Peptides against a protein of PDB entry 3B8E. Designs and how they scored, part 11

Target 1, 230 residues: chain A of PDB entry 3B8E
Amino acid sequence: PFLIFIIANIPLPLGTVTILCIDLGTDMVPAISLAYEQAESDIMKRQPRNPKTDKLVNEQLISMAYGQIGMIQALGGFFTYFVILAENGFLPIHLLGLRVNWDDRWINDVEDSYGQQWTYEQRKIVEFTCHTPFFVTIVVVQWADLVICKTRRNSVFQQGMKNKILIFGLFEETALAAFLSYCPGMGVALRMYPLKPTWWFCAFPYSLLIFVYDEVRKLIIRRRPGGWVE

## One batch from the design tools (peptide; made by RFdiffusion4, then SolubleMPNN)

Design b1_p9_1_s4 (from b1_p9_1, 6 letters changed)
Fold by OpenDDE base, seed 4:
Structure b1_p9_1_s4 (fold): chain B 230 residues (1-230), chain A 9 residues (1-9)
Amino acid sequence: as target 1 above (230 residues)
Amino acid sequence: SELVRKAAE
């Protein structure tokens, strides 16, 4: 989000403190939980043919997978960000390059996509209104991502939800999201304004799509070992 | 994730 913020010069989608909360609060426990995830029953039974090569390949694959997941999460967050801003009159194309004027407190007549003028205070309210849903979207997407990352090849339905630490992590990050979203003072402290409950559902289609996509991918891998989808 | 952070950064 911050890279896109810099590159596209859009209004800040997610505050640095909130990002820190994601990294330290929401991702740490799930990441640890994945380390304790039971290896796929087929992987554990297979002796590594070449421990050095297989380890390197596995580390690269894990790194790549986590990289992809992070990108997917960012896309989900940005989706929510763009939806909120669009609902407030700022179409995505209009946000490009708008940051300079957006962040200038002396400009109180920034126009939205429909010619409505926005004061600095109004703009900041909208910006900070995006932070909480963006964060929550990441959490909701993480539900799917963490679940699908339990296994490389096996379906969630086959592997099951046996990792209690993962489940705990999901609840912890959800509780943190709720806390940050609804605790008084978060708007001032973290620039996270209270979230309308409806916004929790904004990410659900995206999360579901990721889940379905990954399940289909895994299904293809199971049916066609060594395919390009692997 | 750190990647989201890095992407956000």
Scores: peptide ipSAE 0.006, ipTM 0.419, DockQ to the pose 0.045; fails the geometry check
Fold by OpenDDE base, seed 1:
Structure b1_p9_1_s4 (fold): chain B 230 residues (1-230), chain A 9 residues (1-9)
Amino acid sequence: as target 1 above (230 residues)
Amino acid sequence: SELVRKAAE
């Protein structure tokens, strides 16, 4: 998001506070929960890792996870961002290069794609209105990400949802997202204005996409062990 | 989340 923000000079899609809430609020419990996940059904049958030669995490797994899943997550966030701004009169093409004028408090006549003039205060309200749904989009996509991280080869349907801590983490993450989105004063305190409940569903296609992608990947790995998708 | 952060970066 920041690279696109810098390169495209668009209004800030994700605030610093929102990023902090992701890093400290939404990632900690899920990450800990994964440490208590039951071993994949074949792990106990594998030979011990050679600590001198074997990496803790396969570079290919890292590249696939952080590369492809991360791209899908980012696309989901930006999609939500562009949809919200478009609904408020700012089409994606119009946002290109707009940041300079957008962030100038002395310019109170920035035009949207339909010729409507926006004051600085109005623009900032719309900007901060984007932060919350971007955050929520990340949380919803993380549901799928956390579930798929339980296994490397087995389907989620085979491994199941046995880790109660992971389940609790998903609920905690969701509760935090709801708190940040709907608690009075969050707009002033965190610049996260209240989110329409419908925006929670905006991320679901991307969450599903990640889930399907990972299940297909795992299916390929099971059929072709040692393949390039592993 | 780090993935999203890195993608956001």
Scores: peptide ipSAE 0.008, ipTM 0.389, DockQ to the pose 0.041; fails the geometry check
Fold by OpenDDE base, seed 3:
Structure b1_p9_1_s4 (fold): chain B 230 residues (1-230), chain A 9 residues (1-9)
Amino acid sequence: as target 1 above (230 residues)
Amino acid sequence: SELVRKAAE
């Protein structure tokens, strides 16, 4: 989000402190929980890796986790961001290059896509209103991400939800998201203004997309072992 | 996590 903020000169979609809350708050317990996931049912049917050629964490796994899924997460966040700004009168095309005027406190007549003038304070309220839903969108998408990371080949339906620590991680990150979203003072401290409960559902299509994508990928791997999607 | 961070960046 910050790179897009710089490159596209759009209003800041997600604050730095909020990013730290994601990295340190929402991701730690879920990541640790994966270490306690039960072995896949087919693990003993796999050939042993060659320790000289095969890494524990291969490029394919990294590319999937940090390339494809991460892009979908970012897309989900930006979708939420653009929807909120559009609902407040700022269409996506109008946001391009707007940052300079948006962040200037001396300009109190920035026009939206419909000619409505916005004061600096009003603009910052809208900006900080975007931070919370963006954060929540990341958390909701992380639900699917965490669930799909349980296995490499087996479907979630085959592996099941036996890891109670993973389930705890899902609740922890959700509780943290709710805390940061609704606790008094978060607007000042974290640039996170309270969001409407409906915004929690804005990310669901992307969460579902990740889930379906991974299930299809795993299905292909099961049907075509050694394929490029593995 | 890192992609979310990079995407957030």
Scores: peptide ipSAE 0.008, ipTM 0.393, DockQ to the pose 0.045; fails the geometry check
Fold by OpenDDE base, seed 5:
Structure b1_p9_1_s4 (fold): chain B 230 residues (1-230), chain A 9 residues (1-9)
Amino acid sequence: as target 1 above (230 residues)
Amino acid sequence: SELVRKAAE
């Protein structure tokens, strides 16, 4: 987000506090939960791998897969950001280069895409209104990410949801997201303004996309063992 | 994840 923020000079899509909440709040319990995931049911049916070649290839493929998933997560967050700003009168094209004027507290007549003027305070309210939905979008996308991480080769439907700690992690991150989004005073304390419930659904297409992408990837791996997709 | 952070960054 900061790279796009710097390159495109758009209003800040995600605050520092929000990033800390993702890194320290929502990701910790899910990450720990993966340590308790049961081995894949087919592990005993797999042929011995070459320890010299297959480790390096596997690390590269895992890194690439996580990189791709991370990009889809970011796209989900930015989609939510652009939708919110568009609903408030700022079309994506108009946001390019707007940051300088947006962040200037002495400019109180920044025009939106429809010629409406926005004060500094109004602009900051809209900006901070984007932070919470961006955060929630990441959490919703992380549901899919966490679920797909349960297995490397088997479908989630084959492995099942037996890890109670993982299920607890999903509830914990969701509860934390709800707390940060709706608790009184969070707007002042964390610059996270309350989220309209409708914005929770904005991330669902991206969560589904990640899930489908990984299931297709795993299906290809099962059908073509030793392929470059592993 | 660090990747989401990097992409958000």
Scores: peptide ipSAE 0.010, ipTM 0.459, DockQ to the pose 0.042; fails the geometry check

Design b1_p9_2_s1 (from b1_p9_2, 5 letters changed)
Fold by OpenDDE base, seed 3:
Structure b1_p9_2_s1 (fold): chain B 230 residues (1-230), chain A 9 residues (1-9)
Amino acid sequence: as target 1 above (230 residues)
Amino acid sequence: SLAELAAAL
């Protein structure tokens, strides 16, 4: 999110507070829960890692985590962001380079794509309105990310959902996201304005895409061991 | 209005 904010000079898509809520709030329990995941059925058929040559984090893992899944997550968040801003009169093309004037408190006549003028206060309300749905979008795509992380090679349907701590983590992150989004005073305390319940569904296609993508990837790996996908 | 914005959200 922040890279596109710098490169495209768009209004801030995700606030620093919302990022902290993701990194320290919603992601911690799910991440810890993976330590309690049952070993894959084929783990004892693999040679042990050589600590001298084999990295725990390899190029394939980085490519999967950041290059594939992380990009789909970011696209999901930005899609939600652009939809909200478009509904408020700011088309995606108009947002390019707008940050400088958007963040200037002395400019109270920033025009939207329809020629409507926006005060600094009005612009900041719209910006903070984007932060909560972006945050929720990340949580919803993280459901899929967490579920796909249960296994390296086996399908989730082969592994099953037996990890009670992981299931608890999914409920915890969702409950925390709902609390931060709808609790009275969160708009003042965290600049997380409440969102319509419909915004939760905007991320579902992306969450499904992540899940299907990884299941297809794992299927290819199982059918063609040692292929370029592995 | 802010209310219309909140309703459009």
Scores: peptide ipSAE 0.006, ipTM 0.408, DockQ to the pose 0.032
Fold by OpenDDE base, seed 1:
Structure b1_p9_2_s1 (fold): chain B 230 residues (1-230), chain A 9 residues (1-9)
Amino acid sequence: as target 1 above (230 residues)
Amino acid sequence: SLAELAAAL
């Protein structure tokens, strides 16, 4: 988001406060919960890694986590951002280069894609109205990310959802996201304006895509051990 | 997550 904000000069899609709420709020309990995950059924049938040659964090894991899943998560967030701005009259093409005028408090006549003029205050309300749904979108795609992280090779359907701490983490991050989104005063305190409940569903296709993508990846690994997909 | 950091970037 920040790279695209700089390169495309679009209005800020995700605020620093919302990023901190993800990193320190919604991600902590889910991440800790993975330490309590039951071992995969075949783990004792696998050869141990060679500690001299095999890294815990290898290029394949980095490519999967950052390059693939991270990009799908980013696409989900940006999809939500562009939809909200389009519903408010700002089409994606019109947002390119708009940041300079958008962030100028002395310009009170910024036109949308339909010729409607927007004051600085109105623009900032729309911007901060994007931050909360972007944040919620990240939480919804994190559900899939956390679930796929339960196993390296086995399907989640083979592993099951027996980790009660992980289930608690999913409820906690969702409850925290709802609290930050709907608690009175969050618009002033965190610049997180309340969102319509329907915005929670905007990320569901991306969350499903992450889940299906990883399950297909794991299926390929099980069928072709030592392949380039591992 | 590092994926979210990459998504936040």
Scores: peptide ipSAE 0.034, ipTM 0.694, DockQ to the pose 0.043; fails the geometry check
Fold by OpenDDE base, seed 5:
Structure b1_p9_2_s1 (fold): chain B 230 residues (1-230), chain A 9 residues (1-9)
Amino acid sequence: as target 1 above (230 residues)
Amino acid sequence: SLAELAAAL
């Protein structure tokens, strides 16, 4: 979001506080829960890692985690951001280059795509109204990311949902997201304004896409061992 | 993750 904020000069999609709530709040218990995941049923059928050539964190893992899954997560967040701004009169094309005037407190007549003028205070309310749904979108796509991380090769349906700590992590991150979104005073304390309950559903297609994408990847690996997908 | 950070960024 900050890179696109700089490159496209759009209003800030995700605040620093919301980023900290993701990195230090919602992701910690889920990440720890993966340490308690059961080994896959085929682990004893795999060749041992060569410690001289095979890295624990390799280009394929980085490509999956950061390049592929991370991009789908970002797209989900930005989709929510653009939908909220469009519902408030700012079409995506109009947001390009708007940051300079958007962030200027002395400009109180910034026009939307329909010619309506917005004061600095009104614009900041809309901006901060985007931060909470973007944050919630990240939590919803993280459900899929956490579930796909249970296995490297086997389907999640083969592994099952037996890790009680992982299930607890999914409930904890969701409860924390709901707390930060709806607790009175969060708008003042964290600049996280309440979101409409409907915004929770905006990320569901992207969460499903992450899950389906990884299950298809794993299916290809199982059918064609030693392929470029591995 | 750095991807979530980069996606958050």
Scores: peptide ipSAE 0.026, ipTM 0.717, DockQ to the pose 0.044; fails the geometry check
Fold by OpenDDE base, seed 2:
Structure b1_p9_2_s1 (fold): chain B 230 residues (1-230), chain A 9 residues (1-9)
Amino acid sequence: as target 1 above (230 residues)
Amino acid sequence: SLAELAAAL
């Protein structure tokens, strides 16, 4: 999001403080929970990794994490962002290059796509109204990301949801996200204004997409061992 | 997650 904020000069989609809340708040317990995941049913039938030739973190894993899943997550967040701004009168095309005037506190007549003028205070309210749903969108897509990380090859349906620590992590990150979104004073402290409950559902298609994408990938790996998808 | 870092960046 931050790169697109710089390149496209759009109003800030996600605040730095909210990013820290994701990285240090919502992600830590889920990530630790993966250490307690049960081995895949077939893992003991696989040959050990050659530590001299095979990296633990290879280009393929990086491509999957950053290049594929990360892009879907980013798209989910940006979708939510653009929907909120469009509902407030700012169409996506109008946001391009708007940041300079948007962030100027002395400009109180920034026009939306419909010719309505917005004061600096009004603009910042709508911006910070975007930050919380973007954050929540990331948490919702993280549910899918965490679940798909349970296995490398087997379907999640084959592995099951037996890791109670992972389940706890999913509830913990969700509860933390709700706390950060709705606790009084979060608007002042974190620039996270409360979101309507409906915004939680905006991420669901993307969460489903991540899940389906990875399950299809794993299915291909199981059917075509030694393929480039592995 | 790596994906969130990628999303945040």
Scores: peptide ipSAE 0.034, ipTM 0.691, DockQ to the pose 0.045; fails the geometry check

Design b1_p9_2_s2 (from b1_p9_2, 5 letters changed)
Fold by OpenDDE base, seed 4:
Structure b1_p9_2_s2 (fold): chain B 230 residues (1-230), chain A 9 residues (1-9)
Amino acid sequence: as target 1 above (230 residues)
Amino acid sequence: SLAELAAKL
């Protein structure tokens, strides 16, 4: 989000506070829960990793995590961001280069895509209104990411949802997201304004896409061992 | 996950 904010000069899509809430809040328990995941049923049939040749973090893992899933998550967040801004009169094309004027507190006549003028205060309300749904979007796509991380090769349907700590993590991150989104005073304390419940659904297509994408990837790996998809 | 870290970038 911050890279696109700099490169495209768009209004800030996700605040630093919301990023910290993701990194330190919603992700901690889910990440720890993966340590308690049951071994895949075929793990004993696999050769042990050679510590000299086989990296724990390999190019495939980096590509999958950063290059694929992370990009889908970012797209989900940005989709929510662009939808909210479009509903408030700012079409995506109009946001390009708008940051300079958007963040200038002395400019109170920034026009939207329909010629409506926005004060600095009004713009900041809309910006902070975007941060919470972007955050929630990340949490919703993290559900899929956490679930797909249960296994490297087996389908989630083969592995099952037996890890109680992981299930707890999913509830915890969701409850924390709801708390941060709806608790009174969060708009003042964290600049996280309440979101309409409908915004939770904006991420669902992306969460489903992540899940389907990974299940298809795992299916290909199972059918064609030693392929480039591993 | 690494994916989440990438999404935060």
Scores: peptide ipSAE 0.024, ipTM 0.636, DockQ to the pose 0.045
Fold by OpenDDE base, seed 3:
Formats: structure tokens, sequence, C-alpha cells
Structure b1_p9_2_s2 (fold): chain B 230 residues (1-230), chain A 9 residues (1-9)
């Protein structure tokens, strides 16, 4: 989000406070829950890691986490962002380079794609209205990310959902996201304006895509051990 | 208006 904000000079898609709510709020309990996950059924058939040669974080893990899953997550968030701004009169092409004028409090006549003028206050309301649905989109996509992280090779259907702490984490992050989105005063305190319940569903296709993508990846790995997909 | 904006949200 922040990289595209800088490169494309678009209005801020996800606020600093909302990023902190993800990194320190919704993602902590889910991440900790993975420490309690059951070992995969094939773990005893794998050789022990050589601590001198084998990294815990390798190029394959970085490629999967940031290059594949992280990109799908970002696309989900940006899709929600562009839809909200388009519904408010700002088409995606019009957002390119708009940041400079958007963030200037002395410019009160910024035009949308339809020639409507927007005051600084109105623009900031729209911006903060984007932050909450973007945040919720990330939480919904993180459901899939957490579930796929249960295993490296086995299907989630083979592993099952037996980790009660992980299930609790999914409920906790969702409840926290709902609290931050709908609790009175969050618009003032966190710049997170309430969202329509329909915005929760905008991320579901992306969450499903992540899940299906990873299950297909794992299936390929199981059928062709030692392939480039591993 | 802010009301129209709120309706678009």
Amino acid sequence: as target 1 above (230 residues)
Amino acid sequence: SLAELAAKL
C-alpha cells in the first residue's frame, strides 16, 4: 500500500494507524497460534535441518510469503480501495498523481472524474472511509493466509482444524476488526470510519483465491516431489 | 454535501 502511495502518488490507501492495528492487533494472536499447530504427518520422514546450511527463512519462503501471497493480499486491498473511490467519483486513472493536491489543505476545489469539486474535509472523509474497508479486507485475506500456513506440504483437509488456539485467533482477529470498524468514536480516535457490512464480502474472492492457489500448489508438490514449485 | 457523501459510503 505505502509503496504504491509513493510511486503512483495516489491518496493514502491504508493509514498508519490501520497498519498498526493489523501488525500489532489482528495478526499477533493468529501468528502465535501457529506455534501450537500439530506436526505434519510426514515430518518424521524428513531429514533434520542442517543449522549451518539450511536457513529457516529461504528464498522459497520469501517468494511464497511476499511474492505470491502478499501480492494477492495487496491486490485485494487495492481492489476495495479503488471500488470505494470510484463509487465516490474518483476513477482509478484520475487518482494517479492526485496525492499532492489531495493532501493540500488549502486546495478546496479538487475535481473528481465527473467535475465535482471536493473540499479538503470531504476528501479526508473519503480517504478515512477507504482505510476501514482496506483494513477489513486484509483481515479477511489473513484468514486464508493463516489457514494455509498450518502446513507446508499436506492439504488443510489432511491436517484438519484441530488447533483450538488458531480457531480462537480467527475469531479474535475478526472480533477486533469488527470492534475497530463499528465502535463509536473510532472515526475520531483511529481515523477508521464505519463501513457497510457489504464491504466484508469484497475480500472473500481473494481469500478463496489464496486458499485454492495454495491447495493446488501443495497438491503439485505432493505429486511431484523436488519440483520447482516446492 | 456531506450527507450525499455519507450515502455513498
Scores: peptide ipSAE 0.006, ipTM 0.423, DockQ to the pose 0.030
Fold by OpenDDE base, seed 5:
Structure b1_p9_2_s2 (fold): chain B 230 residues (1-230), chain A 9 residues (1-9)
Amino acid sequence: as target 1 above (230 residues)
Amino acid sequence: SLAELAAKL
C-alpha cells in the first residue's frame, strides 16, 4: 500500500494504525497456531533434508509466500480500496497524482470524477473509510493463507481441520477485526471508521483464489514430484 | 510475513 501510495501518488490506502492492528493483533494467534499443526501423512516417506544445501526457508518458498500469495492479498485490498473510492465519486484514473491536493488541508475544492467538490474534512473521512475495509479484506484473505499453510504437499482436505488452536485463531482474528471495525469510539481512537457489512464480502473471491491456487499447486507437486513448482 | 508486509506496504 505505501509503495503504490508513493509511486502512483494516490490517497493513502491503508493507515499505520491498521497495519499495526494486523501485525500485532490479527496475525499473532494464527501464526502461533501453526506450531501445533499435525505432521503430514507422507512425512516419513520423504527424503531427509540436507542441512548443508537445503534451507528451511528457500527462494521457492519466499517466491510462493511473498511473491505470489502476497500479491494476491495486496490485489484484494486494493480492489476494495478502488471500489469504495469509486462509490464515493473517485474513479481509479482520477486518483493518480491526486495525493498532493488530497493531503493539502488548505484546498477545499478538490473535484471528483463527476465534478463534485470535496472539502479536506470530507476527503479524510473517505480516506479513513477505506482503511477499515482494507484491513478487513486482509483478514479475510489471511483465512485462506492460514489454511493453505497447514500443509506443504498434501491437500487441506487430506489434512483436515483438526488443529483446534488454528480454528480458535480464525475466530479470534475475525472477532478482533469486527471489534476494531464496529466498537464505538474506534473512529476517534484509531481512525477506523465503521464499514458497511457488505465490504466483508469484497475479499471473498480473492480468499477463494488463494485457496484454489495453492490446492492446484499442491496437486501438481503430488502428480509431478521434482518439478519447478515444488 | 514479508508478503503480508508487502501487501501492507
Scores: peptide ipSAE 0.028, ipTM 0.718, DockQ to the pose 0.043; fails the geometry check
Fold by OpenDDE base, seed 2:
Structure b1_p9_2_s2 (fold): chain B 230 residues (1-230), chain A 9 residues (1-9)
Amino acid sequence: as target 1 above (230 residues)
Amino acid sequence: SLAELAAKL
């Protein structure tokens, strides 16, 4: 998101404070919960990792996490962002290069895609209105990400949802996201304005896509051990 | 996760 913000010079899609709330707030308990996940049923049937040749974090894992799942998450967030701005009169193509004028306090006549003029205050309201739904979108796709991280090879349906700490983590991150989104004063403190409840559903297709994608990946690994998909 | 970091970037 920040890279696209710089490269495309679009209005800020997600605030830095909000990013910190994701990293430190919503991700910590879920990440810790993975330490309590039961080993995969077939793990003891695999050869042990060679500590001299096999890295714990390999290029394939990085490619999967950053290059695939991370891209789907980013697309989900940006989809929400572009939809909100489009509903407010700013089409995606019009946002390109708009940041300079958008962030200028002295320009009170920034035009949208329909020729409507926007004051600085109005623009900041719509910007901060995007931050909270983007944040919530990330939390919703994190549900899928956390669930797929339960296993490397086995289906989640084979592993099951027996990790009570992980289940607690999913509820905790959701409750925290709701708290940060709707608690009075969060607009001032975190630049997170309240979102319509319908925006929680905007990320669901992407969350489902992540889940299905990883389950298909794992299915391929199970059918073709030692493939490039591992 | 690495995915979340990529989503923030």
Scores: peptide ipSAE 0.024, ipTM 0.619, DockQ to the pose 0.044; fails the geometry check

